# Designs tried in a protein design run: peptides against a protein of PDB entry 5OK6. Part 2

Target 1, 215 residues: chain A of PDB entry 5OK6
Amino acid sequence: ELPGLDSQWRQIENGESGRERPLRAGESWFLVEKHWYKQWEAYVQGGDQDSSTFPGCINNATLFQDEINWRLKEGLVEGEDYVLLPAAAWHYLVSWYGLEHGQPPIERKVIELPNIQKVEVYPVELLLVRHNDLGKSHTVQFSHTDSIGLVLRTARERFLVEPQEDTRLWAKNSEGSLDRLYDTHITVLDAALETGQLIIMETRKKDGTWPSAQL

## One batch from the design tools (peptide; aimed at target 1 W170)

Design b1_p8_4 (made by RFdiffusion4)
Pose (drawn by RFdiffusion4):
Structure b1_p8_4 (pose): chain A 215 residues (1-215), chain P 8 residues (1-8)
Amino acid sequence: as target 1 above (215 residues)
Amino acid sequence: IYPDKFGK
């Protein structure tokens, strides 16, 4: 059952429960298409529960590239294309109005940057492959703030690399050549990695030689 | 460095 209009307003907009909730690293926020949010706002501020301004189910279809991979469209601007809600507010809105059938939520996380916290709406999507098959990829979203060491550990896990196997990473650049990702302590941002980039994990041979020594 | 031998 729907809460009253003022109750909905308080839950979604105010304090710890709503949009005013402070940004804390690691917390989840969700994207809501702006038109739907504005319609909900007009409804809850209008004083009439029976109004035709009732927004209906949340539908973020215009925010997605397609329904095959459900990727968020690039180039979206907060306040123009979408509004961010903390996880609780999103949960409440979905429980009240529903979410379009078959459509996934758009969940993003708060990250720490040198002097600010922000929701990382566009993390870096990396294609992780082993050197022997450059077409067999695990597509994984990493934060700009994740370390290269995390990228390596993730690649190892995704490919079920055994503990005794030694592995290291390369990145294929826009010129089609390889840049060695030497330092596992730096971040994806420091390494200037971009979405869609191919990250190649090579495995040391049993004799100690590396496949890349052949390049 | 080109990955001309990788994937082969």

Design b1_p8_4_s1 (made by RFdiffusion4, then SolubleMPNN; from b1_p8_4, 4 letters changed)
Fold by OpenDDE base, seed 2:
Structure b1_p8_4_s1 (fold): chain B 215 residues (1-215), chain A 8 residues (1-8)
Amino acid sequence: as target 1 above (215 residues)
Amino acid sequence: MLPILFGK
């Protein structure tokens, strides 16, 4: 049984625990398709639980570009295409109305940028490869706030690099050349890495030389 | 500017 309409409104929209609550770094928020959310608002504000304004189950289909990998469409805008809800509010709505069969929740994390908290709707997907075998890649998702050091550690883990092996990263730029990522303490954002960008992990040779030094 | 790397 659904809670009373006023109770639903208070739980989802109140400024303390609902949609208007402050963002906190590391917390999960969820995307809800804008039209569905507006229909829900109309339903709960209408005061008639038996009205024709019932929103039905949550359906975010229009936010996805595919139903295989459930990737979001590019260029979605908060307040126009979707609404962001904190985890508690999302779980309430799902429990009350359900989620479209087979459709995954769209969960995103709050990240801390220098002057603002933001829900990171579009994390960076990097294509990780080894310098000597560009045909074997791992696509890995990173936050803009993740360090280049984390990218390097992740690459080492994915390619099963031994702890004693020395490695470093290069990024393929728009001109097709490689830029070395010298500073591992800067973030993915600071390095201006983009989704789909090729990141090459170079492994030092046993003789102590780098493969790139031979070029 | 470096080309794509190859080799052992």
Scores: peptide ipSAE 0.040, ipTM 0.739, DockQ to the pose 0.552
OpenDDE base, seeds 1, 3, 4, 5: peptide ipSAE 0.036, 0.033, 0.036, 0.034; ipTM 0.733, 0.716, 0.734, 0.721

Design b1_p8_4_s2 (made by RFdiffusion4, then SolubleMPNN; from b1_p8_4, 3 letters changed)
Fold by OpenDDE base, seed 2:
Structure b1_p8_4_s2 (fold): chain B 215 residues (1-215), chain A 8 residues (1-8)
Amino acid sequence: as target 1 above (215 residues)
Amino acid sequence: MLPTKFGK
């Protein structure tokens, strides 16, 4: 049984624990398709639980570009295409109305940027490769706030690099050249890395030389 | 900056 309409409104929309609550770094928030959410608002504000304004199950289909990998469409805008809800509010709505069959939740994390907290709707997807086999890539998702050091560690793990092997990263730029990522303490954002960008992990040779030194 | 090629 659904809670009372006023109770639903208070739980989802209140400024302390609902949609208007402050963002906290590391917390999970969820995307809800804007039209569905507006329909829900109309339903609970209408005061008639038996009205024709019942929103039905949550359906985020219009936010996805595919139903295989469940990737979001590019260029979605908060307040226009979707609403962000904290985890508690999302779980309430799902428990009350359900989620479209087979459709996954759209969970995103709050990240801390220099002057603002933001729900990171579009993390960066990098294509990780080894210098000696550019045809075998691992696509890995990173936050804009992740360090280049984390990218390097992740690449080493994916390619099963031994701890004693020395490695470094290069990024393929828009001109087709390689820029070395010297500072591993800067973030993905600071390095201006973008989704779909090729990141090459170079491994030092046993003779102590780098493969790139031969170029 | 280097070209996008590597040796084995």
Scores: peptide ipSAE 0.034, ipTM 0.729, DockQ to the pose 0.554
OpenDDE base, seeds 1, 3, 4, 5: peptide ipSAE 0.024, 0.025, 0.033, 0.028; ipTM 0.684, 0.677, 0.733, 0.702

Design b1_p8_4_s3 (made by RFdiffusion4, then SolubleMPNN; from b1_p8_4, 4 letters changed)
Fold by OpenDDE base, seed 2:
Formats: C-alpha cells, sequence, structure tokens
Structure b1_p8_4_s3 (fold): chain B 215 residues (1-215), chain A 8 residues (1-8)
C-alpha cells in the first residue's frame, strides 16, 4: 500500500535524508527522469490519491541512448533532464511505484573534487590494451578521482600480469601520438583522460629493456 | 597479424 501523500513528500523531499540532503563521498545516488519526478510532485502535492496525476512506474527510458548496454545519453543536465535522489529515497519510490520492466536503476557515486562533492554521472571508460596485442582490449570504467596507479593495477589484473613483471602506461592522444603516464599518483582527471581513449600497458622485457626504447 | 605498437 502507498503511504499517505504528505508522508511520501516528507520522505523524499526532506532536507535531512531526502533529495536536498548534503552529498557525502562514496554514497550512491540515483537518476530519476525529470518529467516523471515532476509528475510525482504534482501527485503528492495535489492531496488526492485517486487523482489522474498518478505518475505510474518510474521510467528513465529517455535518459538512455540504448537498451542493450543501458548507456546514458551524452550531455544530460541535472534539473533539466533528471533529478538526483539518495539511495534511501530511490528505494522508497521504487517500492511504491515500481521501475519500468527490464530497465536497470541508474546508480552513480558521489566523488570528492578539490572544492566540491559531486555525483559522478559520467565516469571515464578507458580502452586498455597491451603494447604487443592491440586486438585484445578491455573496456573499464574509472572515476575521474581514481589514480593512474589504479588504472595500471586494473590493467595488470585484466591481462593476468604476474607480480614480478614490470609494467607502465601510455595514453594515445588526439594527435595519434603516445604520451607516457609517468606519475601514477595523479588522478584520471589530472591526466585529462577521456572516455574511449586508448591506454597501452607496456611490459618490460626479460632482458630488462623496454619495447618502446627500441623505436 | 595483430597490430602492435612497439613490436614483440
Amino acid sequence: as target 1 above (215 residues)
Amino acid sequence: MLPTLFGK
């Protein structure tokens, strides 16, 4: 049974635990399509549970560019295309109204940037390859706040690199040249890595030489 | 032949 309309409003919109609560790094937030959310607001503010303003199940279809991989459309804007809700509020709405059949939730994490907390709606997807086999790639998602060291460790894990093997990263730039990622302590953001960018893991040879040094 | 950047 649906809670009373006033109870729904207080649960979802209250400033302490609802939509307006402060962001906290590491927490999960969820995207809700703006039109649906506005319809829900109108419904609960109308005071008539039997009204024609019932929002139906949550449907985020317009936020997706495909229904296979469930990737978001590019350039979506908070407050225009979607509303962000904390996990508790999202779960309440799903419990009360349901989610469109087969449609996954759009879960995102709060990240800490130098001067602000932000829900990272668009994490970076990198194409990881080995220097000697560009035909085998792993697409992996990273936060802008993740270190280059994490990218390297992830690449080593995906390619089953032995702990004793020495590896380093290169990024293919927009000009088609390779930039060495020397500092593994900087973030993906600091390195200006972008979605779809090719990241090459170079493995040191048994003779102690680097393949790139022979060019 | 699979493409490589730095060879074998």
Scores: peptide ipSAE 0.054, ipTM 0.730, DockQ to the pose 0.272
OpenDDE base, seeds 1, 3, 4, 5: peptide ipSAE 0.044, 0.045, 0.047, 0.045; ipTM 0.735, 0.727, 0.730, 0.727

Design b1_p8_4_s4 (made by RFdiffusion4, then SolubleMPNN; from b1_p8_4, 4 letters changed)
Fold by OpenDDE base, seed 2:
Structure b1_p8_4_s4 (fold): chain B 215 residues (1-215), chain A 8 residues (1-8)
Amino acid sequence: as target 1 above (215 residues)
Amino acid sequence: MLPSLFGK
């Protein structure tokens, strides 16, 4: 059963636990398509639950570029295309109105940047490959706040590299050359890695030489 | 298939 309209408004919009609550690193927030949200606002502010302003089920279809992988369109802007809600508020709305059949929630995490907390709407998708088999790639999503060390560990895990094998990373730059990722303590953001970028894991040879040193 | 960058 739907709560009273005033109760809905207070639960979703209050500044302490609703849309206006402070961001906290690691928390999940959800995207809601802007037009739907505005329709909901009009509905609950209208004071008549039987009005023609009923928003229907949540439908984020316009935010997706495809319905196969459910990837977001590029260049979406908060406040223009979507509204961000904390997990509790999102779950309330879904319980009250439902979500479009077959459509996944758009869940994102709050990350800590040097001077601000932000919901990371667009994490970085990297193409991980081995130096000796560029035809086998693993696409893996990373936060901008993840370390290069995590990228390396993830690559090692995906390619089943044994703990005793030495590995290092290279990034293919825009000029087509390879830049060595020397410092594993810097973040994906600091390394300026971008979605779709090729990351090459080089494995040290048994003779102690690196394949790249022979080029 | 992209060739290996650094060989075998």
Scores: peptide ipSAE 0.043, ipTM 0.734, DockQ to the pose 0.295
OpenDDE base, seeds 1, 3, 4, 5: peptide ipSAE 0.039, 0.030, 0.041, 0.038; ipTM 0.728, 0.705, 0.730, 0.720

Design b1_p8_5 (made by RFdiffusion4)
Pose (drawn by RFdiffusion4):
Structure b1_p8_5 (pose): chain A 215 residues (1-215), chain P 8 residues (1-8)
Amino acid sequence: as target 1 above (215 residues)
Amino acid sequence: LYPEKFGK
């Protein structure tokens, strides 16, 4: 059952429960298509529960590239294309109005940057492959603030690399050559990695030589 | 370097 209009307003807009919730690293926020949010706003501010301004189910279809991979469209601007809600507010809105059938929520995280916190709407999507098959990829989203060491550990896990196998990473650049990702302590941002980039994990041979020594 | 021998 729907809460009253003022109750909905308080839950979604205010304090710890709503849009005014402070940004804390690691917390989840969700994207809501702006038109739908504005329609909900007009409804809850209108004083009429029976109004035709009732927004209906949340539908973020215009925010997605397609329904095959459900990727968020690039180039979206907060306040123009979408509004961010904390996880609780999103949960409440979905429980009240529903979410379009078959459509996934768009969940993003808060990250820490040198002097600010922000929701990382566009993390870096990396294609992780082993050197022996450059077409067999695990597509994984990493934060700009994740370390290269995390990228390596993730690649190892995704490919079920055994503990005794030694592995290291390369990145294929726009010129089609390889840049060695030497330092596992630096971040994806420091390494200037970009979405869609191929990250190659090579495995050391049993004799101690590396496949890349052949290049 | 080029991945001329990778994937082969």

Design b1_p8_5_s1 (made by RFdiffusion4, then SolubleMPNN; from b1_p8_5, 4 letters changed)
Fold by OpenDDE base, seed 2:
Structure b1_p8_5_s1 (fold): chain B 215 residues (1-215), chain A 8 residues (1-8)
Amino acid sequence: as target 1 above (215 residues)
Amino acid sequence: MLPSLFGK
């Protein structure tokens, strides 16, 4: 059963636990398509639950570029295309109105940047490959706040590299050359890695030489 | 298939 309209408004919009609550690193927030949200606002502010302003089920279809992988369109802007809600508020709305059949929630995490907390709407998708088999790639999503060390560990895990094998990373730059990722303590953001970028894991040879040193 | 960058 739907709560009273005033109760809905207070639960979703209050500044302490609703849309206006402070961001906290690691928390999940959800995207809601802007037009739907505005329709909901009009509905609950209208004071008549039987009005023609009923928003229907949540439908984020316009935010997706495809319905196969459910990837977001590029260049979406908060406040223009979507509204961000904390997990509790999102779950309330879904319980009250439902979500479009077959459509996944758009869940994102709050990350800590040097001077601000932000919901990371667009994490970085990297193409991980081995130096000796560029035809086998693993696409893996990373936060901008993840370390290069995590990228390396993830690559090692995906390619089943044994703990005793030495590995290092290279990034293919825009000029087509390879830049060595020397410092594993810097973040994906600091390394300026971008979605779709090729990351090459080089494995040290048994003779102690690196394949790249022979080029 | 992209060739290996650094060989075998």
Scores: peptide ipSAE 0.043, ipTM 0.734, DockQ to the pose 0.302
OpenDDE base, seeds 1, 3, 4, 5: peptide ipSAE 0.039, 0.030, 0.041, 0.038; ipTM 0.728, 0.705, 0.730, 0.720

Design b1_p8_5_s2 (made by RFdiffusion4, then SolubleMPNN; from b1_p8_5, 3 letters changed)
Fold by OpenDDE base, seed 4:
Structure b1_p8_5_s2 (fold): chain B 215 residues (1-215), chain A 8 residues (1-8)
Amino acid sequence: as target 1 above (215 residues)
Amino acid sequence: MLPSKFGK
């Protein structure tokens, strides 16, 4: 049985686990399609549990670009296309109304940016390649807050680079040239890396020379 | 196109 409408509203909107609660780094938040959420709001504010405004099960179908990888559509905007709920609120709604069969929850993490906490709805997807095989890419998702060092380590792992091999990263810029990622301590955000950007892992040669240093 | 020196 569904909780009372006022109880639902308080729990989801104003509770300690409500939509308006402060963000905390590392927390999981969930996307809810805006129209469904608005329908739910209308339902719980209407005062009639048997109202025709009953929202039904949560259906985030319109947020997905595909039902294979369940990737989000590009350009979705908070407050327009979706609302963000903390994990507890999401789980309450799912328990009360259900989730459309086969749809995964859209879980995202709170990240700490220099001056703000944000739910990272769109992590950065980088195309990792080796300098000697540019046609074989590994798409890997990174947080904007992940370090370039993590990107490098991830690339090394994906390409099975031996610990003794020395590697470094280049980013292909919008002009088609390569920018050396010298500082591995800066973040993906600081390096201004973007989704779909090609990141080249260069491996030092056995002779101690770098492929990129050759004329 | 990426620099030709890559992959050498």
Scores: peptide ipSAE 0.031, ipTM 0.711, DockQ to the pose 0.409
OpenDDE base, seeds 1, 2, 3, 5: peptide ipSAE 0.025, 0.024, 0.024, 0.025; ipTM 0.698, 0.694, 0.698, 0.695

Design b1_p8_5_s3 (made by RFdiffusion4, then SolubleMPNN; from b1_p8_5, 4 letters changed; failed a check: a repeat of another design)
Amino acid sequence: MLPTLFGK

Design b1_p8_5_s4 (made by RFdiffusion4, then SolubleMPNN; from b1_p8_5, 3 letters changed)
Fold by OpenDDE base, seed 2:
Structure b1_p8_5_s4 (fold): chain B 215 residues (1-215), chain A 8 residues (1-8)
Amino acid sequence: as target 1 above (215 residues)
Amino acid sequence: MLPTKFGK
């Protein structure tokens, strides 16, 4: 049984624990398709639980570009295409109305940027490769706030690099050249890395030389 | 900056 309409409104929309609550770094928030959410608002504000304004199950289909990998469409805008809800509010709505069959939740994390907290709707997807086999890539998702050091560690793990092997990263730029990522303490954002960008992990040779030194 | 090629 659904809670009372006023109770639903208070739980989802209140400024302390609902949609208007402050963002906290590391917390999970969820995307809800804007039209569905507006329909829900109309339903609970209408005061008639038996009205024709019942929103039905949550359906985020219009936010996805595919139903295989469940990737979001590019260029979605908060307040226009979707609403962000904290985890508690999302779980309430799902428990009350359900989620479209087979459709996954759209969970995103709050990240801390220099002057603002933001729900990171579009993390960066990098294509990780080894210098000696550019045809075998691992696509890995990173936050804009992740360090280049984390990218390097992740690449080493994916390619099963031994701890004693020395490695470094290069990024393929828009001109087709390689820029070395010297500072591993800067973030993905600071390095201006973008989704779909090729990141090459170079491994030092046993003779102590780098493969790139031969170029 | 280097070209996008590597040796084995």
Scores: peptide ipSAE 0.034, ipTM 0.729, DockQ to the pose 0.565
OpenDDE base, seeds 1, 3, 4, 5: peptide ipSAE 0.024, 0.025, 0.033, 0.028; ipTM 0.684, 0.677, 0.733, 0.702

Design b1_p8_6 (made by RFdiffusion4)
Pose (drawn by RFdiffusion4):
Structure b1_p8_6 (pose): chain A 215 residues (1-215), chain P 8 residues (1-8)
Amino acid sequence: as target 1 above (215 residues)
Amino acid sequence: HPAPIHPR
């Protein structure tokens, strides 16, 4: 059952429950298509529960590239294309109005940057492959603030690399050559990695030599 | 264009 209009407004807009909730690293926020949000706003501010301004189910279809991979479109601007809601507000809105059937929520995290916190709407999507098959990839989203060491540990897990196997990473650049990702302590941002980039994990041979020594 | 709205 829907709460009253003022109750909905308080839950979604105010304090810890709504849009005014402070940004804390690691917390989840969700994207809501702006037109739907504005319609909900007009409805809850209108004083009429029976109004034709009732927004209906949340439908973020215009925010996605397609329904094959459900990737968020690039180039979107907060306040123009979408509004961010904290996880609780999103949950409440979905429980009240529903979410378009078959459509995934768009969940993003808050990250810490030198002097600010922000929701990382566009993390870096990396294609992780082993050197022996550059077409067999695990596509994984990493934060700009994640370390290269996390990228390596993730690649190892995704490919079920055994503990005794030694592995290291390369990145294929726009010129088609390889840059060695030497330092596991720096971040994805420090390494200037970009979405869609191929990250190659090579494995040391039993004799101690590396496949890349052949390049 | 945004997804249409479907009121009750």

Design b1_p8_6_s1 (made by RFdiffusion4, then SolubleMPNN; from b1_p8_6 with H1A R8P)
Fold by OpenDDE base, seed 4:
Structure b1_p8_6_s1 (fold): chain B 215 residues (1-215), chain A 8 residues (1-8)
Amino acid sequence: as target 1 above (215 residues)
Amino acid sequence: APAPIHPP
């Protein structure tokens, strides 16, 4: 049963777990398509539960590029295309109105940047490859706050690199040259890594030489 | 073209 309209509004907008509550690193927030949310706002503000402004089920279809991988469209803007709700508020709305059949929730994490908390709507998708097989990429998502060390560990895991094998990363830059990722303690953001960027894992040879040193 | 890191 739907709560009273005023109660819905208070719970979602002004509650302790409302839309305006402070972001906290590691928390889950959810995207709601803006048009639906505006219809909901109009509905609950109208004061008539039987109004034709009833928003129906949450439908985020327009936010997705496809219904297979459920990737978000590029270039979506908060406040224009979607609103962000904390998990509790999202779950309330889903419980009240339902979510369109087959659609996954669009869950995102709050990340801590140097001076701001942000919901990371677009994690960085890197193309991980080995130096000796550039044609076989593993696409892996990383937070902007993830370290290059994590990227390296992930690459090692994906390529089944043995612990005794020494590896390092290169990023292919926009000019097509390779930039060595020397510092593994900096973040993906600090390294200015971007979605779709090729990250090359170089494995040290058994003779102790690096493949790249012979180029 | 930047030389790919050729496998040894």
Scores: peptide ipSAE 0.022, ipTM 0.672, DockQ to the pose 0.010
OpenDDE base, seeds 1, 2, 3, 5: peptide ipSAE 0.007, 0.007, 0.019, 0.018; ipTM 0.479, 0.483, 0.658, 0.652

Design b1_p8_6_s2 (made by RFdiffusion4, then SolubleMPNN; from b1_p8_6, 3 letters changed)
Fold by OpenDDE base, seed 1:
Structure b1_p8_6_s2 (fold): chain B 215 residues (1-215), chain A 8 residues (1-8)
Amino acid sequence: as target 1 above (215 residues)
Amino acid sequence: SPAPIVPP
């Protein structure tokens, strides 16, 4: 059963546990389509529980690019296309109104950037390839806060590289040349890696030489 | 130095 309208408003919008609560690294937040949320606001502010302004179930369909992989559309803007809710608030709304059948929640994590906490709505999608087979890519999502070391480990795992094999990364830049990712301790953000960027894993030869040293 | 990695 739906709680009272004032109780709903307080639970979702209060500054301690609601939409305006401080961001904390590692927390889960959820996207809600803006028009639905505005309809809900109008409903709970109207003071009539039987109002024709009842928002119905949450439907984020317009935020998705596809209903197969449930990827978000590019270029969505907070406050215009969606609102962000902390996990508790999201779960309340879902329990009260439901979520559109078959539609997954849009969960995102709070990350710590050098000066701010932010919900990472768009993680970086990198195209991982091997130097000897550029035609076979693995698209993998990384946080901007993930290390280049994690990217390398992930590439090694995806390509089933043996522990004794030595590997290193190159990033294809906007000029079409390759930049060596020397420091594995810097982040994806620090390396200025972007979605859709090609990352090449080079494997050291058995003779101890690198394939790129011959070029 | 940018090194082109061409598949062997």
Scores: peptide ipSAE 0.026, ipTM 0.716, DockQ to the pose 0.010
OpenDDE base, seeds 2, 3, 4, 5: peptide ipSAE 0.026, 0.025, 0.024, 0.026; ipTM 0.713, 0.709, 0.690, 0.706

Design b1_p8_6_s3 (made by RFdiffusion4, then SolubleMPNN; from b1_p8_6, 3 letters changed)
Fold by OpenDDE base, seed 4:
Structure b1_p8_6_s3 (fold): chain B 215 residues (1-215), chain A 8 residues (1-8)
Amino acid sequence: as target 1 above (215 residues)
Amino acid sequence: APAPIRPP
């Protein structure tokens, strides 16, 4: 059963778990397609529960570029294409209106950046490769706040690198040259790593030499 | 294109 229209509005917009609540790092927020949300706003503001403005089920289809991997379209803008709701508000809307059949929720995390909290709508997708097999990439998502150390550990895990093997990372830059990622404590953001960027894991040879030193 | 890092 749908709550009263005023109650819906208060719960979603002005409640302690509403759209305008402060962001907190690590919390989940959800994307709602803007047109649906505006239709919902019009419905609850209209005061008539039987209004033709009833929004129906939540449908985020227009936010997805595909229905296989459920990847977001590139270049979506908050306030234009979607709104962000905290988990509680999202779950209320889903409970009241339903979510389109088979469509996953678009869950994102709040990240802590220097001087700002943000919902990370677009995690960085890196192409992880080994220095000796550049044609076999593993696409892995990272937060902008993840350390290069995490990227390295993830690469090691994906490539089944033994603990005793020494490894380091290189990023392919826009000029096609390689920039060594020396500092593993900086973030993906600090390293200016971008989606689709090739990250090369170099493994030290048994003789103690690095493959790159012979270039 | 030359591999940016030569395989061992």
Scores: peptide ipSAE 0.027, ipTM 0.725, DockQ to the pose 0.010
OpenDDE base, seeds 1, 2, 3, 5: peptide ipSAE 0.015, 0.024, 0.026, 0.023; ipTM 0.499, 0.705, 0.722, 0.700

Design b1_p8_6_s4 (made by RFdiffusion4, then SolubleMPNN; from b1_p8_6, 3 letters changed)
Fold by OpenDDE base, seed 4:
Structure b1_p8_6_s4 (fold): chain B 215 residues (1-215), chain A 8 residues (1-8)
Amino acid sequence: as target 1 above (215 residues)
Amino acid sequence: APAPIKPP
């Protein structure tokens, strides 16, 4: 059952779990397509529950580039293409209006950057490869706040590297050269890694030499 | 294109 229009507005916009609540690292927020949200705003502000401005079910279809992987379109902008709601507010809207059948929620995490908290709408998708098989990539999502150490561990896991094997990472830069990721404690952001970037895991040879040392 | 790292 739909609550009163004023109650909806207060709950979603001005409540403790409203759109304007402070971001907290690790919390889940959800994207709502802007047009739907504006229609909802108009509906609840109109004061007529039977208004033709009823927004219907939440439909984020226009935010997706595909209905298979439910990947977001590139270049979406907060406030223009979507609004961000905290989990509680999102769940209220879904309970009141429903979500389009078969469409997943667009859940994102709050990350903490040096001077700001942000909902990470676009995690970094890295192409992980082995130095000896550049044609077999594993696409893995990372937060900008994830360490290079996590990227390395993830690569090791994906490639089934044994614990005793020594490995290191290289990033292919825009010039096509390789930059070694020496510091594993810096973040993906600090390393300026970007979506679609090739990350090469080099495995140390049994003789103790590195493959790259022969280049 | 030359492999950026030679396979072992």
Scores: peptide ipSAE 0.026, ipTM 0.709, DockQ to the pose 0.010
OpenDDE base, seeds 1, 2, 3, 5: peptide ipSAE 0.025, 0.024, 0.025, 0.023; ipTM 0.687, 0.689, 0.693, 0.691

Design b1_p8_7 (made by RFdiffusion4)
Pose (drawn by RFdiffusion4):
Structure b1_p8_7 (pose): chain A 215 residues (1-215), chain P 8 residues (1-8)
Amino acid sequence: as target 1 above (215 residues)
Amino acid sequence: SPVLMSSS
């Protein structure tokens, strides 16, 4: 059952429960298509529960590239294309109005940057492959603030690399050549990695030589 | 944490 209009307003807009909730690293926020949010706003501010301004189910279809991979469209602007809600507010809105059938939520995390916290709407999507098959990829989203060491550990896990196998990473650049990702302590941002980039994990041979020594 | 989107 729907809460009253003022109750909905308080839950979604105010304090710890709503849009005013402070940004804390690691917390989840969700994207809501702006038109739908504005319609909800007009409804809850209108004083009439029976109004035709009732927004209906949340539908974020216009925010997705397609329904095959459900990727968020690039180039979206907060306040123009979408509004961010903390996880609790999103949960409440979905429980009240429903979410379009078959459509996934768009969940993003808060990250720490040198002097600010922000929701990382566009993390870096990396294609992780082993050197022997550059077409067999695990597509994984990493934060700009994740370390290269985390990228390596993730690639190892995704490919079930055994503990005794030694592995290291390369990145294929826009010129089609390879840049060695030497330092595991720096971040994805420091390494200037971009979405869609191919990250190649090579495995050391039993004799101690590396496949890349052949290049 | 890393999020797996797909595998080929």

